Peptides against a protein of PDB entry 4BOS. Designs and how they scored, part 154

Target 1, 163 residues: chain A of PDB entry 4BOS
Amino acid sequence: PVLTRTVVPADNSCLFTSVYYVVEGGVLNPACAPEMRRLIAQIVASDPDFYSEAILGKTNQEYCDWIKRDDTWGGAIEISILSKFYQCEICVVDTQTVRIDRFGEDAGYTKRVLLIYDGIHYDPLQRNFPDPDTPPLTIFSSNDDIVLVQALELADEARRRRQ
Target 2, 163 residues: chain A of PDB entry 4BOS as posed
Amino acid sequence: PVLTRTVVPADNSALFTSVYYVVEGGVLNPACAPEMRRLIAQIVASDPDFYSEAILGKTNQEYCDWIKRDDTWGGAIEISILSKFYQCEICVVDTQTVRIDRFGEDAGYTKRVLLIYDGIHYDPLQRNFPDPDTPPLTIFSSNDDIVLVQALELADEARRRRQ

## One batch from the design tools (peptide; made by RFdiffusion4, then SolubleMPNN)

Design b1_p30_6_s1 (from b1_p30_6, 8 letters changed)
Fold by OpenDDE base, seed 5:
Structure b1_p30_6_s1 (fold): chain B 163 residues (1-163), chain A 30 residues (1-30)
Amino acid sequence: as target 1 above (163 residues)
Amino acid sequence: SAAAAAIEAARAAHNAEFEAQLAAEAAAAA
């Protein structure tokens, strides 16, 4: 089995498209972003005590309006929210630093999904199998450290291509 | 700005790669 990257459009919503891809088991839907943004806004609005201005960097209402725009980029806050919503660890391998940022790692989730990030663009990762009848895997055990090693290898190769 | 231009260039590259991926998948499925 080999870990591979699936390219999603660079349209300011790549994070949402990528997360949707991995948590839905490999469904590429670039049109999912508006609903994903709305979902995040609803979650944030539902708990203004937790999602405070200190956490959001803006008022709860301002954030909700902001994240629902079609041209705003998602980041760590949105990943954290989606991790909680989908009850899975979201691991982001950064090709600039060749490091993995783990979201939800302390929550006790049994599942993890992986994204690759280059500082501008997010893409989803999947495990492909030699058997063509075996579909790719996007949801891994939170105990599967091999997939993290493979993700780092992908990031390292990507970095070398830029150098 | 230079930063904006760099982002747009990177975006264009990613989108080109996406289109290439779609073309490859279509060819493989044909």
Scores: peptide ipSAE 0.283, ipTM 0.759, DockQ to the pose 0.848
Fold by OpenDDE base, seed 4:
Structure b1_p30_6_s1 (fold): chain B 163 residues (1-163), chain A 30 residues (1-30)
Amino acid sequence: as target 1 above (163 residues)
Amino acid sequence: SAAAAAIEAARAAHNAEFEAQLAAEAAAAA
């Protein structure tokens, strides 16, 4: 089995498309972003005490309006929210640093999903199998550290290509 | 700005890869 990247559009919503892809088991749906943005806004709006201006960098209402725009980028806050919503660890391998940022790692989730990030764009990662009749795997055990090693290998190779 | 141009160039590259990916998948399915 080999870990591979599926490229999603670079349309300001790549994070949402990528997360949707992995948590839905490999469904590519570039049209998912508006709904996911709305979901995040709803979650944030529902807990203004936790999602304070200190965390958001703007008022709760301003953030909700901002994240629902079609041209605003998701980041760590959104990943954290989605991790909690989907009850899974979201691991982001960064090709610039060759490090994995883990979201939800202390929550006790049994599942993890993986994204690859180059500083601008997010793509989803999947495990492919030699058997063409076996669909790729996007949801892994939170104990599967092999997949993290493979992700780091992908990132390292990407970095070497840029050098 | 240079930064903006770099971002747009990177986006274009990713989108080109996306289109190539779709084309390859279509060809493989045919």
Scores: peptide ipSAE 0.379, ipTM 0.816, DockQ to the pose 0.833
Fold by OpenDDE base, seed 3:
Structure b1_p30_6_s1 (fold): chain B 163 residues (1-163), chain A 30 residues (1-30)
Amino acid sequence: as target 1 above (163 residues)
Amino acid sequence: SAAAAAIEAARAAHNAEFEAQLAAEAAAAA
């Protein structure tokens, strides 16, 4: 399909690597995670009223210490934070359920990016073009619902292959 | 546990795929 997956390392930071890839227009940098973890911690620390224990599942300080560890997984909380930071909708297609979770969908962002998730690993998605001189696209219009259909097709195929 | 082993196997498969991707890219760039 025209929408394809780029594989990132299956370390505990695959979410951050994947987000970095799509928001930077297709730059694969597995070393970006420590900085992104610190960015998230800084954002959380800056607003303890919003990022409460009820939201974080732990105290603000405990979360900041936890997310900065190299072996802690990113998830929905981190995606929500990154969506706000980058001012874009982050769409995660799940290959286990063939469903899309949309983060930031009600924020009025004009841009969206896509990740694919298999229950333990995140990878970034990009649209490839037949023209070799046209680089892959990772940032889409928030009105581009075709890319969501393509993501679902990709996830459905992955599920059929038990991937 | 069986669950832990399955997760590790899946992660290993992803990493193998990543290495293969890098090798292919390197070969194409050469």
Scores: peptide ipSAE 0.317, ipTM 0.780, DockQ to the pose 0.836
Fold by OpenDDE base, seed 1:
Structure b1_p30_6_s1 (fold): chain B 163 residues (1-163), chain A 30 residues (1-30)
Amino acid sequence: as target 1 above (163 residues)
Amino acid sequence: SAAAAAIEAARAAHNAEFEAQLAAEAAAAA
């Protein structure tokens, strides 16, 4: 078994495509972004007390309008929201720093999904098995720290390829 | 700008990878 990257389009919506991929068990749907963006906006709009300007960096309404654009990038705020929505820990391995940022790590979720990030692009990660009849795994136990080690190995290799 | 150009080049590379991935999957399915 090996952790691998599935490439998604670099179309400013790679975060949403990647999250959708992993939480849906490996469904690649580059057209999912508009709905994902709307979902984020709906969640933010529903709780202006929590999703304050201090958190968003802009007013609640401004953020909602902004995130629904097809050319705006998702980031930490969106990952945090999606972690809560899907009730899973989202782990992002950064190939620039070879570090993992964990979102939802203190929420007590039993599930963990992984993305790989290079500073501008997100891709989903999956575990492939040697048995061709065994489908790839995208949803891991939150106790599976081995997958985090494997993610770091992937990031380190990616970094070495660029340097 | 140079920075913008670099980002676009990186995106192009990612998209090329994506197309290659699709091609490989299509070939495997054929």
Scores: peptide ipSAE 0.415, ipTM 0.846, DockQ to the pose 0.844

Design b1_p30_6_s3 (from b1_p30_6 with A3E A6R K11R Y18F H19E E22R K25E)
Fold by OpenDDE base, seed 2:
Parts: C-alpha cells; sequence; structure tokens
Structure b1_p30_6_s3 (fold): chain B 163 residues (1-163), chain A 30 residues (1-30)
C-alpha cells in the first residue's frame, strides 16, 4: 500500500473539493463547493459567540457572506468546521514545511482524513492497494500514525522536487 | 481560549499565501 495524491482543480474551492473527496470515500466532485460553503456559513451563523470576530477576522455576518462567494478561499477555520461536522480529524501535510497540521486532534474522533497543502492549493490523499480490485482508502483510523509518516514522506518528496 | 488561539494561528498560516496570490492575480488581470 502506498499513499498517493489526487490532484483536484486549482480553483478557489480546492479545499472543499479535497475535503469532500476524502470524507466521501474518494468521490471527486468539484461542484460540491457551493453546498459546503453554505453549510459552513450556517454553522458559523449558529454560534456567533464561538465564531467571533477575533477568530473570523471579520464580523460573523460578514464572514458568512464572504465564505459563500464562489471566489473566496477556504482555510484553517473552514477545515476546523468541517472536521467537527464530519466528526473526523483532518490532517493537513504542508509541503513547504514538511509538517502536519492536525484539526480535531483533541475531539476524540475515531477517523482521520488527510490533505496535502502547498501554500496555495489543497489536494486529497488516499492509500492505494496492490490489489487493483481494492478501492483506495481515504478514511483512516485516528490511531493510524503510519499514514502520517507516509504523508510526511510524500510531502518531503514534493518539497525536494521544488528545490 | 486555547482553541481560539490555535485556530487563529492556523488561519493566518493557511490563508496568507492564498490572499497574496489572489491579489497578484487580480492585479495582473486589471
Amino acid sequence: as target 1 above (163 residues)
Amino acid sequence: AAEEARIAAARAAHNAEFEAQRAAEAAAAA
């Protein structure tokens, strides 16, 4: 088994496409973004005390309007929200730093999914199996730290290719 | 709270490059 990257479109919604891919078991649907943006806005609007201006960088209402635009980029806040919604840890391996940023790590989720990030683009990660009839795995056990090591290796290779 | 600080720090790290890139693209397209 090997951890591999699936390249999604390099558009403003790559985060949403990538998250959707991994949490849905490997379904590539670039058209998922509008619904996911709406979902995030609804969650943020429902808890203005937690999702404060200090966290959002703008008022709660401004953020909700902003994230629903088709040309705004998702990031850490959206990842955190999606982690909670899908009840899974989202691990983002950064190819620039070769480090993993974990979201939902303290929530006690039993599942984890992985993304790879290069500073301006997110892609989903999956585990491919030697058996061609076995579909790739995108949802891992939160206890599977081997997949994190594999993600770091993948990121390190990507970094070296850029150097 | 600690969680808020963590999210804020991560947000800065994960969004700074996005914003810079978009600004550059917008300027080039103008």
Scores: peptide ipSAE 0.048, ipTM 0.598, DockQ to the pose 0.039; fails the geometry check
Fold by OpenDDE base, seed 1:
Structure b1_p30_6_s3 (fold): chain B 163 residues (1-163), chain A 30 residues (1-30)
Amino acid sequence: as target 1 above (163 residues)
Amino acid sequence: AAEEARIAAARAAHNAEFEAQRAAEAAAAA
């Protein structure tokens, strides 16, 4: 079994496309972003006490308007929200630092999904099997630490290629 | 509180990268 990345379009919605890919079991749908952006805005607006200006970097209302644009980037706020919405841990391996940022790790979820991030782009990760009849896996056990090691190896290799 | 701070810091970093990328693209197109 090998952990691989599926390169999604390098547009402003790569995070949403990547999350959708992994939580839906490997479905590539770049058109998912507008609805996901709307979902983020609705959730942010519903809890102004938690999603404060300190977290958002702007007022709650301004952030909601901003994230609904088709040319703005999702990030940690969106990952955190989507982790809660899909009830899964989202692990993001960073190729620049070769570290994994985990979201939802303390929520008790039984599932985890993985993304790879290079500072300006998100891609989904999947496990490919030697048997061609076995479909790739995008949803892992939250206890599967082997996949995290594989993600770090993948990130380290990516860093060496670019530097 | 620690989680909120971590999220805020990560968000700020991602926003900075976004702005830098947009600026670079604009400069290349000019």
Scores: peptide ipSAE 0.046, ipTM 0.577, DockQ to the pose 0.042
Fold by OpenDDE base, seed 4:
Structure b1_p30_6_s3 (fold): chain B 163 residues (1-163), chain A 30 residues (1-30)
Amino acid sequence: as target 1 above (163 residues)
Amino acid sequence: AAEEARIAAARAAHNAEFEAQRAAEAAAAA
């Protein structure tokens, strides 16, 4: 089996598309972003004590309005929220640093999903199997460290290509 | 290029915010 990247559109919502892809088992739906943005806003709005101005960099309401725009980019806050919502660890391999940022790693989730990130764009990762009748896997065991190694290999190769 | 840099900076800011969040949670659990 080989870990591969599915390139999603660079339409300002690549994070949401990528997360949706992996948590839904490999469903590419670029139209998922508006609802996911709304989900983020709903969760942020529901807990203004936690999602404070200090955390958000702006008022709770301003952040909610901001993230619901179709041209704003999600980041670590969104990934953290989505990790909690989908009850899975979200591992983001960074091609700039060749490191994996793990979200939800302390939550005790049994599942992990993987994204690849270049500092701007997010793409989902999936495991392809030799058997053409076996669909790609996007949801892994949180104990599957082999997939993390493979993700790092992808990131390292990507970094070398840019140099 | 300028827009890409701005987006990258925004991502970095989100990471910083996330770290602050994690730090607060860790402090509360200590």
Scores: peptide ipSAE 0.041, ipTM 0.593, DockQ to the pose 0.026
Fold by OpenDDE base, seed 3:
Structure b1_p30_6_s3 (fold): chain B 163 residues (1-163), chain A 30 residues (1-30)
Amino acid sequence: as target 1 above (163 residues)
Amino acid sequence: AAEEARIAAARAAHNAEFEAQRAAEAAAAA
């Protein structure tokens, strides 16, 4: 089994496309972003005490309007929200630092999904199997630490190519 | 408080584009 990267469009919605891909078991749908943006805005609007200006960098209402635009980029806040919504740990391997940032790590989720991040772009990760009749895996056990090692190896390779 | 701090730290690492967009918006408003 090999962990591989699926390159999604380098548009403003790469995070949403990538998350959708992994949580839906490998479905590439670049048109998923508008609904995901609205979902995030709804969740943020529902808890203005937690999602404060200090966290959002702008007022709750301003953020909701901002994230629903088609030309704004998602980040850590959106990942944390989506982790809670999909009830899974989202692990982001950074090619610049060769580090994994885990979201939802203390929530007790049984599922884990992986993204790869280069500082400006997100892509989903999947495990391919030698048997062509076995579909790629995007949802892993939260106990599967081997996939994290494979993700770090993939990131290290990417960094070496950059150097 | 602990969760807020964690989110803030993660945001600093993963929201570079957000900060760039805020800067651009501020410049456009000036």
Scores: peptide ipSAE 0.036, ipTM 0.578, DockQ to the pose 0.030

Design b1_p30_7_s1 (from b1_p30_7, 13 letters changed)
Fold by OpenDDE base, seed 2:
Structure b1_p30_7_s1 (fold): chain B 163 residues (1-163), chain A 30 residues (1-30)
Amino acid sequence: as target 1 above (163 residues)
Amino acid sequence: SAVSYSEEELQAIVEEREELDRRFYEALKK
């Protein structure tokens, strides 16, 4: 496959680091997590009717405090929020199922980014070019279905390696 | 993920997160 993964630290904040990497064009910054967690908490707090206790399993305020901890894991809620915030489709390819979960697919975004998930860890995906001087691409057209096929190929290969 | 967690701790975290995400997905379907 043309796509490659950049392994980010397994420090409880891999989702945030991975999202930041792809939406910023390939910038690895593990220190981004605290601010991104605050962003999530702010957005969750702004809509307690949608982000209700029924969804969160805890009060809105409790979730906001929880997600701001440095040792809690983000998930679908965070990906959904970040998709809306960055106005891009976030595609997560799962190595366990070799399936792609698409967040923001019906929002009409022109851009898509890709993550790879193994059940416990998120990593960003990028396209490397034959010219080593050409920087990797992390932001794709939402019409680029080829990149989704490449992501599935990468996930299938990772599954065979038990990744 | 975190390298410092035991297998038991990881499983607990994953299960808790999956339950949370399940609630979210179910809410989006309705």
Scores: peptide ipSAE 0.559, ipTM 0.906, DockQ to the pose 0.702
Fold by OpenDDE base, seed 5:
Parts: C-alpha cells; structure tokens; sequence
Structure b1_p30_7_s1 (fold): chain B 163 residues (1-163), chain A 30 residues (1-30)
C-alpha cells in the first residue's frame, strides 16, 4: 500500500476539487467548485457574528461575494468549514515545511482525508493497493496514524524533489 | 493555483490569503 498524489487542475479551485475528490472516495470533478463556493458563502453568511469583519478582513457580505468568484483561492476558512460540513478531519501536509495541519482534529470525527499542499496548489492524496481490482482509498480512519507518517514521507520526498 | 500566474503574482495571492487566514486561526485558538 502506497500513498500517492493525484494532480488536479490548477484552475484557482484546486482546494475545492481536492476536497471533493477525497470526501467522495476518489471522484475527480473540477466542476464541483461553484457549488462548493456557494456552500461556503452560505455558511459564512449564516453566522455573521462568528465570521465577522475582524476575522474576515472584510465585511461578511464582501467575503461571500469574493469566495464565489471563480478566480479566488480557498484557504483555512474553507477547509475548516468543509471539515465540519463533511464531518471529517482534513489533514493538509505541506511539502515546504513537511508538517501536517489538521482541521477538525478535536471534533471527534471518525474519518480523515488528506491533501498535499506545496504553497500554491492543493492535491488530494490516496492510498493505492497492489491489487488492481482494489480501488484506491481516500477516506481513512481517524485512528490511522500510519497514513500520516506516509504523508510526511511523501511530503519529504516532494520537498527533496522541489515539489 | 493557476498556471497563468507569475511567481510574483502567486506570492502576492498567497500572502494575501495567509494574512486573511491568520485572523481566522487566531480566532479558533481563543
């Protein structure tokens, strides 16, 4: 079993595409971004007290309009929201620092998914199996610490390759 | 990311996004 990276398009929506890929069990759908952006905007708009101007750096409405654009990048806010929405821990391994940022780690989710981030681009991670008839796994147990080790190894290798 | 951006443009976008998210991270830790 090897943890591998699936390269998704660099179309300003790689975060959304990557999250969708892993939470849906390995479905590559670049067209998922608009709906996911709307979802983010809806959730942000629903709680202006939490998603305040102090947090967003802009008004709640301005952020909602901004994130719905097809050329704006998602980040920690979006990952946090999507973690809650999909009820899973989202682990992002950074190839530049070889560290894992975990979103939803204290929520008690039973599932975790993994993304790899190089500083400008998000890609999904999956576990491939030797048996070609066994489909890749994108949703892991939150108790599976081996996958985190594998992710760090993958990130370290990517760093050495300047990826 | 997007393939049409220069390195300088990407850095600007990343820095802006990181600054945006910084406020969020701080709020989560409170």
Amino acid sequence: as target 1 above (163 residues)
Amino acid sequence: SAVSYSEEELQAIVEEREELDRRFYEALKK
Scores: peptide ipSAE 0.552, ipTM 0.906, DockQ to the pose 0.696
Fold by OpenDDE base, seed 3:
Structure b1_p30_7_s1 (fold): chain B 163 residues (1-163), chain A 30 residues (1-30)
Amino acid sequence: as target 1 above (163 residues)
Amino acid sequence: SAVSYSEEELQAIVEEREELDRRFYEALKK
């Protein structure tokens, strides 16, 4: 089995598209972004004590309005929220540093998904199998550390290609 | 990401997002 990336559109919503892809088992749906942004805003709004101005750099309401724009980028806050919502660990491998940031690693989730990030763009990762009749896998066991090694190797290769 | 942005515009967006995420990580450490 080989770990590969699926390139999603660079339309300011690549993070949301990528997360949707992996948690839904490999479904590419760029139209998912508006609803994903709405979900983030709803969760942020529901806990103004945690999502305070100190964290957001703006008022809770201002952040909710900001993230719902179609041209703003998601980040660690969004990944953390989506990890909790989908009840899975989200692992992001960075091609610039060849390191993995793990969201939800201490939550006791049984499954993990993987994204690759190059500093400006997110893409989903999947495991392809030699048998063409076996569909690619996007949801892994949280105990599968081999996939993390494969992700690091993929990121290292991407870095060499300046991707 | 978006292909319609200049390198200068992308840098500004990235810096803004990184600062936001930094605040988040610092808060989690407290």
Scores: peptide ipSAE 0.553, ipTM 0.906, DockQ to the pose 0.714
Fold by OpenDDE base, seed 4:
Structure b1_p30_7_s1 (fold): chain B 163 residues (1-163), chain A 30 residues (1-30)
Amino acid sequence: as target 1 above (163 residues)
Amino acid sequence: SAVSYSEEELQAIVEEREELDRRFYEALKK
């Protein structure tokens, strides 16, 4: 088994597409972004005390409108929200720093999914199996630390390629 | 990301998003 990267379109919604891919078991659906953006906006709007202007750099309402645009980029806020929504730990390996940011690590989720980030683009990660009849795995056990090691190795290799 | 952005535009977007994320991370520490 090997951890591999699936390249999704660079259409401003790569984060949403990537998250959808991994949480749905490997379904590539770039059209998922609008609904996911609306979901984010709804959750942000529901908790203006937490999602305050101090955090958002703009009013709660302005952020909701902003994230629903088709050309704005999601980030840590969105990943955090989606982790809670899908009830899974979302691990993002950064190819620039070769570090993993874990979202939902303290929530007690049993599932873990992985993304790779290069500073401008998100892609989903999956485990491919030698048996061609066994579909790739995108949802891992939250206890599977081997996949995190593999993700770091993948990121390290990506960084070396940029050198 | 998006393929249609210039280097300058891309840098601006990245910086804006990183600042936003930084604020979020700082808030989570409290």
Scores: peptide ipSAE 0.561, ipTM 0.908, DockQ to the pose 0.726

Design b1_p30_7_s2 (from b1_p30_7, 16 letters changed)
Fold by OpenDDE base, seed 1:
Structure b1_p30_7_s2 (fold): chain B 163 residues (1-163), chain A 30 residues (1-30)
Amino acid sequence: as target 1 above (163 residues)
Amino acid sequence: SEVLYSEEELEAKIKEREELNKRFYEHLKK
């Protein structure tokens, strides 16, 4: 089995598309972003004490309006929220640093999904199997550390190729 | 579809996200 990258469109919503891809078992749907943005805004709005101006750099309401725009980039806040919503650990391997940022690692989730990040763009990762009749896997066991090693190897190779 | 930004616009968006991420991570450390 080999860990591979599926390139999604660079349309400002690659984070949402990538998360959707992995949590839905490998479904590419770039049109998922508007609803996911609304979901983020709803959750942010529901907890103004946590999602305060000190974190957001703007009012809670302003952030909600901002993230619902089609041209704004999601980040750590969105990944954190989506990890909780989908009840899975989201592991992001960074090609610039060759490090993995883990979201939800202490939540006790049984599942993990993986994204690859180059400092600008997010893409989903999947495991392909030698048997062509076996579909790629995007949802892994939260104790599968081999996939994390493979992700680091993939990121390191991407860095060497300036990707 | 793909979106293209100027280098200046791209850097601004990267910086904005990095600053937001930084504030978030710092909060989580508290």
Scores: peptide ipSAE 0.699, ipTM 0.941, DockQ to the pose 0.867
Fold by OpenDDE base, seed 4:
Structure b1_p30_7_s2 (fold): chain B 163 residues (1-163), chain A 30 residues (1-30)
Amino acid sequence: as target 1 above (163 residues)
Amino acid sequence: SEVLYSEEELEAKIKEREELNKRFYEHLKK
């Protein structure tokens, strides 16, 4: 079993594409971004007390409009929201720092998905199996710490290659 | 398809996201 990276398009929506890929079991669908952006905006709008200007750097409404644009980059806020929405822990391994940021780790989710991030671009991670008839796995147990180690190894290797 | 940015545009987008992330993380730590 090997953890591998699937490169998704760098079209400003790589975060959404990557999340969709892993939570849907390995389905590459760049067209998912508009709907996911709308979902984010809806959730942000629903809780203006939490998603305040102090966090957003702009009004709640302005952020909602901003994230729905096709050229704006999602980040930690979006990952946090999507973790809750899909009821899974989202682990993001950073190739620049070789660190993993875990979203939803205290929520008691049984599922874990992984992304790799280079400071600009997000890609999904998957586990490939020796048996060619066994499809890759993108949804792991939240207790599977081996996959986190493997993700760190991938990140470290990417850093050495300046990727 | 992929979108290409100038160095200046790319730096601006990176900075924007970093600032947003920073505020979010700082809030979560409270």
Scores: peptide ipSAE 0.700, ipTM 0.942, DockQ to the pose 0.878
Fold by OpenDDE base, seed 5:
Structure b1_p30_7_s2 (fold): chain B 163 residues (1-163), chain A 30 residues (1-30)
Amino acid sequence: as target 1 above (163 residues)
Amino acid sequence: SEVLYSEEELEAKIKEREELNKRFYEHLKK
């Protein structure tokens, strides 16, 4: 079994596409971004005390409008929100630093999904099996630390290849 | 479809996200 990267379009919404891919078991749907952006905006709008100007750098409403644009990049806020929404740990392996940023690690989720990030673009990760009848796995046990090791190995290799 | 940015545009978008992430992470540390 090998952890592999599925390249999604670099269309400003790769984060949303990648998250959707892994939480839906390997479904590539770039058209998911508008709805996911709306979801983020709804959640941000629902808690203006937490999502304040101190964090957003703009008003709550301005951020909601901003994230719903098709050319704005999601980041840690979006990953954090999506982790809570999908009730899973989202692990992002960074090829530049060869480290994993974990979202939702203390929430007690039983599931984890993995993304790979190069400082600009997000892609989903999946485990492929030698048995062709066994579909790739995108949702892992939160106790599966082997997949994290594999992700680090993949990121290290990507860094060596300037990816 | 794929979107292409100049180096200057790309740096601006990266910086924007980094600043937002920084504020968020700093808040979580409190």
Scores: peptide ipSAE 0.701, ipTM 0.942, DockQ to the pose 0.853
Fold by OpenDDE base, seed 3:
Structure b1_p30_7_s2 (fold): chain B 163 residues (1-163), chain A 30 residues (1-30)
Amino acid sequence: as target 1 above (163 residues)
Amino acid sequence: SEVLYSEEELEAKIKEREELNKRFYEHLKK
């Protein structure tokens, strides 16, 4: 089995497309972004005490309007929210540093999904199997540390190619 | 569809996200 990258469009919404891909078992749907952005805004709006101006750098309402735009980039806040929403650990391997940032690692989730990040663009990761009749896997056990090692190897290779 | 930015625009967007992420992580450490 080999961990591979599926390239999604660089349309400002690659984070949302990538998360949707892995949590839905390998469904590529760039059109999912608007609804996911609205979901983020809804959750942010529901907890203004936590998502305060001290974190957002703007008012809660301004952030909600901002994230719903089709040209704004999601980040750690969005990943954290989506981890909780989908009840899974989201692991992001960075090709620039060859490090993995884990979201939801202390929540006790039994599932994990993986993204690869180059400082600008997010792509989903999947495990392909030698048997062509076995579909790729995007949802892993939170105990599967091998997939994390494979992700680091993939990131290291990408870094060497400046990806 | 793919979106193309100038180097200056791209740097601005990267910086904006980095600053937001920084505030978020710093707050979580408190």
Scores: peptide ipSAE 0.700, ipTM 0.941, DockQ to the pose 0.853

